# Peptides against a protein of PDB entry 3T6J, part 332

Target 1, 375 residues: chain A of PDB entry 3T6J
Amino acid sequence: PIVESYIGFIESYRDPFGSRGEFEGFVAVVNKAMSAKFERLVASAEQLLKELPWPPTFEKDKFLTPDFTSLDVLTFAGSGIPAGINIPNYDDLRQTEGFKNVSLGNVLAVAYATQREKLTFLEEDDKDLYILWKGPSFDVQVGLHELLGHGSGKLFVQDEKGAFNFDQETVINPETGEQIQSWYRSGETWDSKFSTIASSYEECRAESVGLYLCLHPQVLEIFGFEGADAEDVIYVNWLNMVRAGLLALEFYTPEAFNWRQAHMQARFVILRVLLEAGEGLVTITPTTGSDGRPDARVRLDRSKIRSVGKPALERFLRRLQVLKSTGDVAGGRALYEGYATVTDAPPECFLTLRDTVLLRKESRKLIVQPNTRLE
Target 2, 372 residues: chain A of PDB entry 3T6J as posed
Amino acid sequence: PIVESYIGFIESYRDPFGSRGEFEGFVAVVNKAMSAKFERLVASAEQLLKELPWPPTFEKDKFLTPDFTSLDVLTFAGSGIPAGINIPNYDDLRQTEGFKNVSLGNVLAVAYREKLTFLEEDDKDLYILWKGPSFDVQVGLHALLGHGSGKLFVQDEKGAFNFDQETVINPETGEQIQSWYRSGETWDSKFSTIASSYEECRAESVGLYLCLHPQVLEIFGFEGADAEDVIYVNWLNMVRAGLLALEFYTPEAFNWRQAHMQARFVILRVLLEAGEGLVTITPTTGSDGRPDARVRLDRSKIRSVGKPALERFLRRLQVLKSTGDVAGGRALYEGYATVTDAPPECFLTLRDTVLLRKESRKLIVQPNTRLE

## One batch from the design tools (peptide; made by RFdiffusion4, then SolubleMPNN)

Design b2_p29_4_s4 (from b2_p29_4, 17 letters changed)
Fold by OpenDDE base, seed 3:
Structure b2_p29_4_s4 (fold): chain B 375 residues (1-375), chain A 29 residues (1-29)
Amino acid sequence: as target 1 above (375 residues)
Amino acid sequence: KLEEIIKEVLETKKKSGKTEVEEDLALTY
């Protein structure tokens, strides 16, 4: 078997300032079959990058073919086990040297262990579909998230010598119509500039890329889905995201106005974006459970994903990227914290919904490290 | 609506650092 491992201070999610890495390590075995799908995705990456909703000037100047493998984890040491990884976690290195992607395939299987009767916040009609396609949709989402999410976009930089990595005279900010007015100076990084929002913001961008690009038929074809199956995978992927946005409220601390989990904050932000789009795309309805206690249902109108959801996500995702590229911390913080704000304002009443989420909280899943053998 | 929220956030929220971040299993990408 092909064995992969890494160890070190890698992920900065536990740093409030998004800079200091947590010590982490894993040992895994390559899943060749699943890796083949990701290799096909890699082969299409350069083309798919062009489908992202920002000008080429905001994308990496040169496409660097990354490695992407699916891994079955044998052991993982850390505070949390990811579903996927994109490394290095330095935008400058990703831009100039390249990156590696991995999907932790057997970790994803844990997400599928949810029993139908315990599946919260979905309509009954969606539960079976959700269960059926959750796995495949996760594969798609993780692949896109890592490869084309974290692996996309350019930072505008002025080096120590005063040279720019972009043409100041010709590059136009698509949001303002003006020349680029801000950039990263020497010594400034994504994490150093955006600090407290850096991790979650980047996760939000990556998740948004996943949702946006999963609508592309070529992506679904790469993963082996066509026709009705492809549409179901898309639907479940989006449904999972909006559900996750609701579930995310568990990780919000109202008293401190603080989010405790970067990915969940990101998912809540996406939910807010899609709710803002309106037109009946996403509906969260408070209900009463069979136990007589508060419950809720999330509904996603499948027919409005492309017509309403995609344009909303496109605009949002473009803004995320432009603000990231230009190092516009003020604008980025305003945008992101705006969507990340949790209030009890109608119609959503998110603080009230949070109580419902907490009431319906599932037991924390435990991942048991497996054994493997050669026969 | 969003603009109003953004304005409020910028005006009222202090750029304070986050406390601790919790990681949960299978939630990281």
Scores: peptide ipSAE 0.029, ipTM 0.408, DockQ to the pose 0.051; fails the geometry check
Fold by OpenDDE base, seed 1:
Structure b2_p29_4_s4 (fold): chain B 375 residues (1-375), chain A 29 residues (1-29)
Amino acid sequence: as target 1 above (375 residues)
Amino acid sequence: KLEEIIKEVLETKKKSGKTEVEEDLALTY
């Protein structure tokens, strides 16, 4: 088998300031069959990057073809096992040297294993479709998240010599219509500037890229989905995200006004963006379960994904990128923390919904090291 | 230095109420 591994201070999620990496390591085996799908996505990456909702001036100057592999994890040492990885985590290195993407396939498989009777917060008419397409939609989302999410966007930088990596006279901020007024200075990084929101913000950007680009027919074709199947994969991917946004409330601590999981915070933010879009796109309805206790249902109107959802996500995603590129911490924090705020305000009453989520949560799954054999 | 960093992180987490951080990239928990 082809073996891959890494070790070191890689992820900073456990650092409240997003700067200090947690020591982790893994040993994994390459899944060749699944890797082939991601290779097709890589082959289209340069073209797909042009579909992202920001000007080319906010994208990497030169496309660097990354590696993308699906891995079956044999051992993982760390606080948590990711579903996907994009490394290095330094944006400057991603821009100049390149990056590698991996999908942890067997981790995803564990996430897929949900029994219909235990599937919470979905309408009954969506459950079978969700179960059928959850796996395929995850493959699409992870691929886009890693490759075109984490792998996209440019940071505007002034180096130690005072040189800019962008033309100050010609580059226009698409949100303001003005010239670029802020950038990263020497020694400043994404994590150092955005600090407490850096990890979650970046995950939100990457997840948003996934949702946005999965609407592109070419993406679904790459993964082998056409016609009705492609539309179902899209629907389930978006449905999964809005559901995840509700589930995310488990990871919010009201007493501390704090999120305990960066990805879940990101998914909640996306839910808030899509709720704000209105027009019946997303509906969360408190209900009473068969046990007489509080429950809830999330509904996504399939017919409004492109007409309502896409434009809302486009605007939001562009704002995320522009604020990231320009190093506008104040603007970025205001935007992101605004959507990440959890209150009990109507109509959603998220704090009340949180109680429902906690009541309905499943027991935490334990991932154990697999066994392998030669045949 | 590493021990100091760890201590600082733990103290910061305690102060921020982030003592229990879950890190999982799974799309669905």
Scores: peptide ipSAE 0.025, ipTM 0.425, DockQ to the pose 0.080; fails the geometry check
Fold by OpenDDE base, seed 2:
Structure b2_p29_4_s4 (fold): chain B 375 residues (1-375), chain A 29 residues (1-29)
Amino acid sequence: as target 1 above (375 residues)
Amino acid sequence: KLEEIIKEVLETKKKSGKTEVEEDLALTY
């Protein structure tokens, strides 16, 4: 078997300032069969990057072909195990040296195991479809999230010598119609500038890329889905995201006005964006469970994903990227924290919904290290 | 053996106390 490993101070999710890495390490075995899909995605990456909703001037100057592998984790030392990894976690290095993508396949497999009777917040008509396509949709989402999410976008930089990596005279900010007014100076990084929101903001961008690009026929084809199956995978992927946005409320601490999990905060933000789009795209309805206690249902109108959801996500995703590229911390914080704010304002009453989410909370799955034997 | 492992993991989590940031999760529950 092909063995992969890494070790060091890598992920900064546990740092409130998003800068200090947690010491972690893993040993894993390459899953060749699952890696084949991601290899096909890599082969299309350069073309798919052009489908992202920002000008080429806001994308990497040169495409650097990355590695992408699916791994079965044997051991993981850290506070938690991700579903996917994109390294290095330095945007400048990603731009100039390249990057590697990893999907942790057996971690995803654990996530796929859902019992229908324990599946919360979905309509009964969606449960079977959700169970059927959750796994495949996760593969699509993780692939896009890592490769084309974390792997996309350009930071505008002025180096120590005063040189810019962009043409100040010709590059236009698509949101303002003006020349670029801000950039990263020497020594400034994404994490250093955006600090407390950096991790969650980037996860939100990556998740949004996944949702946005999963609508592209070529992506579904790469993963082997066509026709009705492709549409179901898309639907379930979007449905999963909006459900995740509701579930995310578990990780909000009202008393401290803070989020305790970067990915969940990101998913809540996406939910807010899609709710703002209106037109019946997403509906969260408080209900009463069979036990007589509060419950809720999330509905996603499949027919409005492309007509309502995609444009809303496009605009939002473009704004995320532009603010990231230009190092506009004030604008970025205003945008992101605005969507990340949790209140009890109608019609959603998110704080009340949070109580429902907590009431319906399921026990967290424990991932146990497997044993491997030579045959 | 599996039960013992689970028990150890749970005990370790209890000893670690509450952290400021939750563990990184897979995509969703």
Scores: peptide ipSAE 0.025, ipTM 0.444, DockQ to the pose 0.118
Fold by OpenDDE base, seed 4:
Structure b2_p29_4_s4 (fold): chain B 375 residues (1-375), chain A 29 residues (1-29)
Amino acid sequence: as target 1 above (375 residues)
Amino acid sequence: KLEEIIKEVLETKKKSGKTEVEEDLALTY
């Protein structure tokens, strides 16, 4: 088998300031069959990058063909096992030297084992569809998240010699209509500048890219979905995200006004964006469960994903990228923390919903790493 | 076998008094 491994101080999710990497390492085996889908995605990556909602001046100057592999993890040493990885975590290196993407296939498989009777916060009519397409939709989301999420966008940099990697005279900020007013100086990184919001912000950007690009027919074709199946995959992917945004409340600590999980915070932000879009796209309805205790239902109007959801996400995603590219920490923080704020204000009453989420909390899944044998 | 392993792990965790490490299932929903 083809074996891949890495070890070192890699992910900064455990650092409140997003700067210090946690020591982790894994040994994994390449899943050739699953990697084939991601290889097809890589083959289309350069074209798909052009579909992202920012000017080419905010995208990488030169497309660097990345590696994308599906891995079955044999051993993982760390505080948590991700479903996907994009490395290196330095944006400057990603744009100049390239990057590697991996999907941890057997980790994803664990996520798919949700039993219908334990599936919370969905309408009964959506449960069967959700169960059927959760896996496939998640494959799409992970692929897009890693390759075209983390793998997209340009940081504007002034190097040690004072040279810019962009034309200061011609590049226009699409949000302001003005010339670029801020950038990264030598030694400044995404994490160093955006600090406490850096990880979650980037995850939010990557997740948003996934939702946005999964609407593209070519993406679904790459993953082998056509016709009604493709539409169902899209629907379930979006439904999963809005549900995840509700579930995310578990990871919010009201007393500290703090989020304990970067990805879940990101998903909550996306939920807020889609709720703000209005027009009946997303509805969260408090209900009473069969046990007489509080429950909730999330509804996503399939017919409004493209007409309402996509434009809202497009605008939001563009803002995320522009603020990231320009190193506008003040603007980025204002935007992101605004959507990440959890209050009990009507109509959503998120703090009340949090109580419901906690009440309906599922038992934590244990991921057991396998032993291997030679046959 | 998996159930047995899970039981063993849970028992070991109970004995160690170690707080449940939050699994950052980054992309798991």
Scores: peptide ipSAE 0.030, ipTM 0.441, DockQ to the pose 0.139; fails the geometry check

Design b2_p29_5_s1 (from b2_p29_5, 13 letters changed)
Fold by OpenDDE base, seed 2:
Structure b2_p29_5_s1 (fold): chain B 375 residues (1-375), chain A 29 residues (1-29)
Amino acid sequence: as target 1 above (375 residues)
Amino acid sequence: SLELIEKIAREQGNVETNPYGGTAGVFYF
């Protein structure tokens, strides 16, 4: 087997300012079969980057072909184990030197495990489809999230000598129609500027890239899905995201007005964006469970994903990227915190829904270190 | 042992939080 490992101060999720890495490490074995799918995605990455909803001037000047590997984790030392990783976590290095992506395959396998009778917040008609396609849709989402999410976008920078990495005279901000008016100065980074929202904001951008690009036929083809299967994978991926947005309420602390999980906050933001799109795309309905206690159902109208969902997500995703590229912290914070706000305002009554989510929450999944054998 | 792993997991809780909104832990799906 091919063994991979890494060690060091890597992820900054435990840093409230998003800058200081937690010391972590892993030892893993390469899953060759799943890695092959991600390599096909890598082969198409340069072309797929052009499908993202921002001008080329807001994308990396030069595509640097990354590695993408699926890993089965033997040991992970840290506060938590992710489903995917994009490293290094330095945007400047990602732009100039390249990056590597990994999917933690056996972590995803744990995430795939679900029991129909315990599956919450879905319509009965969606449960079997969801169970069937959750795994494959996760593979698609993680691949896109890491490679084309975290691996995309340009930061506008003025270096220590006063030189810009973009043409100030010709580059236009697509949101304002004006020339670029803000950028990163020498020594400023994504994390240093956006601080408390940096991690969640970036995860939201990456998740949004996944949802947006999974609609592209080439992506589904890369993963081996065609026809009705491809459409089901798309549907389940979007359905999973809106469900995750509801589940995310578990990780909101009303008394402190803060979020306790960056990815879940991101997923709630996406839910809010898709709810705002209206037109019956997403519906959350409070119900009564078989036990006589509060429950809820999330419905996603499959027929409106492309007509309603995609345009809404496109506009939002473009806005996220433009604000990131230009280092517009004020605008970025206003946008993101606006969608991340949790109130009990009708019609959603999210604080009330949170009580339902807490009532119906699942037990924490336990990841157990595997054993290896020589054959 | 599995028992020790389970004990550690229970003691750690679901998600670690900090007062500034940062978090760490096993991803929830």
Scores: peptide ipSAE 0.025, ipTM 0.508, DockQ to the pose 0.064; fails the geometry check
Fold by OpenDDE base, seed 4:
Structure b2_p29_5_s1 (fold): chain B 375 residues (1-375), chain A 29 residues (1-29)
Amino acid sequence: as target 1 above (375 residues)
Amino acid sequence: SLELIEKIAREQGNVETNPYGGTAGVFYF
């Protein structure tokens, strides 16, 4: 078998300032069959990057073909096991040297084990579809999230010699219509500059890329879905995201006004964006469970994903990228924290919904490393 | 057994020692 490993101070999710990496390491075996699937996505990456909703000037100057590998994890040493990884975690290196993507296939497989009777917050009519397509939709989302999410976008930089990696005279900020007024200076990184919101913000961008690009027929084709199956995968992917946004409330601490999980915060932000779009795209309805206690249902109107959801996500995603590229911390923080704010304001009453989410919380799954042997 | 795993999970769920619930990355479940 092909063995892959890494070790070091890598992920900064547990640093309140998003800068210091947690010591992490894994040993994994390459899943050749699943890797081949992601390699098809890599082969289309250069084209798909052009589909992202920002000007080419905000994308990498030169496409660097990344690696994408599906891994079956044998051992993972760290505080948590990710479903996907994009490294290195320096955007400047990503755009100049390239990057490596991995999908932790057997971690995702654990997520596939969904029991219908324990599936919360979905309409009954959606449960079977959700269970059926959760796995495939995860594959799509993870692939896009890592490769085209984390792997996309350019940071505007002025190096120590004063040289810019962009033309100050010609590059226009699509949001303001003006020339670029901010950038990263020598020694500044995404994490150091955006600090407390950096990890969650980037995850939100990557998740948004996944949702946005999964609408592209070529993406679904790459993953082997066409026709009705492709539409179902899209629907379930979006449905999963809006459901995740509700579930995210578990990871919000009201008394501290903080989020304890970067990815879940990101998903809540996306939910807020899609709720803001209105027009019946997303509906969260408080209900009463069979036990007589509070419950809730999330509904996504599949017919409005492209007409309502996509434009809303497009605008939001573009703003995320522009603010990231320009190092506009003030604007980025205002945007992101605005959507990440949790209040009990009607109609959503998110703090009340949080109580419901906590009430319906299921036991977390335990991931146990597999055993390998020669046969 | 699955029952044992679930039991352990319930017991561990009472103590939030890991804000990521023992998992991280793209999808939390």
Scores: peptide ipSAE 0.029, ipTM 0.552, DockQ to the pose 0.062; fails the geometry check
Fold by OpenDDE base, seed 1:
Structure b2_p29_5_s1 (fold): chain B 375 residues (1-375), chain A 29 residues (1-29)
Amino acid sequence: as target 1 above (375 residues)
Amino acid sequence: SLELIEKIAREQGNVETNPYGGTAGVFYF
């Protein structure tokens, strides 16, 4: 077997300021079959990047072919185990030197192991479809999230000599119609500048890229899905995200106004964006369970994903990228924290829904290090 | 044993309310 490992101060999710990496490491075995699927996505990456909703001037100047490998983790030392990884976690290096992507396949398998009777917050008519396509949709989402999410976008930088990596006279901010008015100065990084929102903001951007690009006809083909199957994978991917946004409330601490998980905060933000889109795209309905206690149902109108969801996500995702590229912390914080705010305001009453989420919380799944053998 | 694993996880702060310590890039299930 091909063995891969990494070790070091890598992920900053546990740093309140999003800057200090937690020391972690893994040992894993390459899943050759799944890696081959991701290589097909890599082969289309340059073209798919052009489908992202920002001008080429906000994208990397030079396409760097990334590495993408699917891994089965044998051991992972850290506070949490990711489904996917994009490293290095330095945007400057991602732009100039490239990056490596990995999917932790057997970690994803843990997420697949939800029993139908324990699957919360979905309509009964969606459960079987969700169970059937959750795995495949995860593969698509992780691939897009890592490769084209974390792997996309340009930071506007003025170096120590005063030189810009963009043409100040010709590059236009697509949101304002004006020239670029802010950028990263020498020594400023994404994490240092956006600080407390940096990790979650970036995860939100990456997740949004996944949802947005999974609508592209070529993407599902790359993963081997066609026709009705492709549409079902898309639907389940979006459904999973809106459900995740509701589940995310478990990781919010109301008394501290704090999110304890960056990815879940990101998914809540996406839920809020899609709810704001309106037109019946997403509906969260409080209900009463068979036990007489509070419950809820999330409904996603499949027919409105492209007509309502995509445009909403396009606008939001473009704003995320533009604010990131320009180093507009004030604008970025206003946008992101606005959507990340959890109140009990109608119609959603998210704090009340949080109580429901906690009430319906499934027992924590334990991740146990596997054993392997050669046959 | 499973009980020991659970005990260790709890003692390390890996509780149900934050099962992945804020670093897991996995959908909650």
Scores: peptide ipSAE 0.023, ipTM 0.533, DockQ to the pose 0.059
Fold by OpenDDE base, seed 3:
Structure b2_p29_5_s1 (fold): chain B 375 residues (1-375), chain A 29 residues (1-29)
Amino acid sequence: as target 1 above (375 residues)
Amino acid sequence: SLELIEKIAREQGNVETNPYGGTAGVFYF
C-alpha cells in the first residue's frame, strides 16, 4: 500500500486569531480508485479555475499542478478529523510553491451514516434522495473545496523592495471599476490581516467555489455522474449546504456573539446569501414535530439553483475573492460579518431557529480508526 | 477501545470541542 502521513502545526481553527496551529498528525493509505477521480479533477483544474467569477488578474499568475489523493485514514492524532485537507495553509506558499490536496475518504463514511428517521430539517420527499446522494455529493464538494477553493485566487503583494506582483496601472477591481487601492505589504499575510475572520472567510470562499463549480458539467463527468444523476448530485450538494447553514446555529454562542466552528459559520453565511437571493430559492419553515415540539424544514427549489442561486453565489464569491486579493480587511469584515450576524429578525428569526436546532441536534458521531489488511 | 471512546463521548456530553467535526459531521481544512 501507498502510505501517506503528515505531522506538525497545521490548522489554526482553535486559535481565536487564526494564527497558531494545532499540532496534529495522521497515517493513511492511498485509495487508488478514488485518487484517480481526483487526478482527473487536477487535470482539469487549470481550465476550471477560469470558470471562477473573477478576472485572471485575481487568479494565480501561473498554474501549479498540485497533488490530490484520496486517503483512508488509519490513525489521526488531533482534536478532530477533517474530510479534506489543503496544505500548506500559507497563501504565499500556495502561490509560489504549490500545494497538496487530500480527501479523507473513510471519514466521509461516518458522515454518510445517517438514519432516515433521524434526518432533521428536510422535506420527506428529499430524504431518500439526500441519503442516496450525500456521499457522492460530498466527494464532489470536497474535491472542489480543496483543489479549486483553497487552491485558487491571488494575493496582491508589494514586496520588501517595493515591487508589486500586479500591474498597478492596468489591473482593475471588478467591483469598483477602479485601480487596485490596497494590497498586502511585506510581512502581511492573509491570517495576519484578516485575523479573527480569516479561517471562516476562507472556508466560506472554498465552500462557495464548490457549490459554484459543481454546476459545471465537466465536474460531474469527472466524478462519473451524468444526466439525471448529475442533477441529483448537484441538488443534494446544494441542499446539504443550506441544511448545514441551519445546523450551523448550534455552533453560535449568542451571549458571546461568536462562532465556535469556522466551517459551520461559513455554511451559515452561504445560507444567508442564498436566502437573500430570494425568489423562493431557499425556504426555512418552522413546523411542529410529531412530538409536538418545534421543528423546521429547509426547502431548496431545484429549478432555481441555476437561475437564482448561481448568480447570487457568483456575486458573493467574486466579492470574497476581490476583498481577499486586495487585503481589504474593512470591506471583508463588513461583508462577512454582515452575513455571519445572527439575530432574531424576521422573517427567518435565526435565534429562534437556533433553539429548534439545539432541540433537534443529534449525538456527535464517533469516528473509530479502522483496521486494514492485505488480501 | 470502543468502550473508552463511548465513555469519553458521554462525559463530554453535548459540548462541542471538535474544531473539525461535530453534530453536523464533515469539515475540511
Scores: peptide ipSAE 0.025, ipTM 0.547, DockQ to the pose 0.070

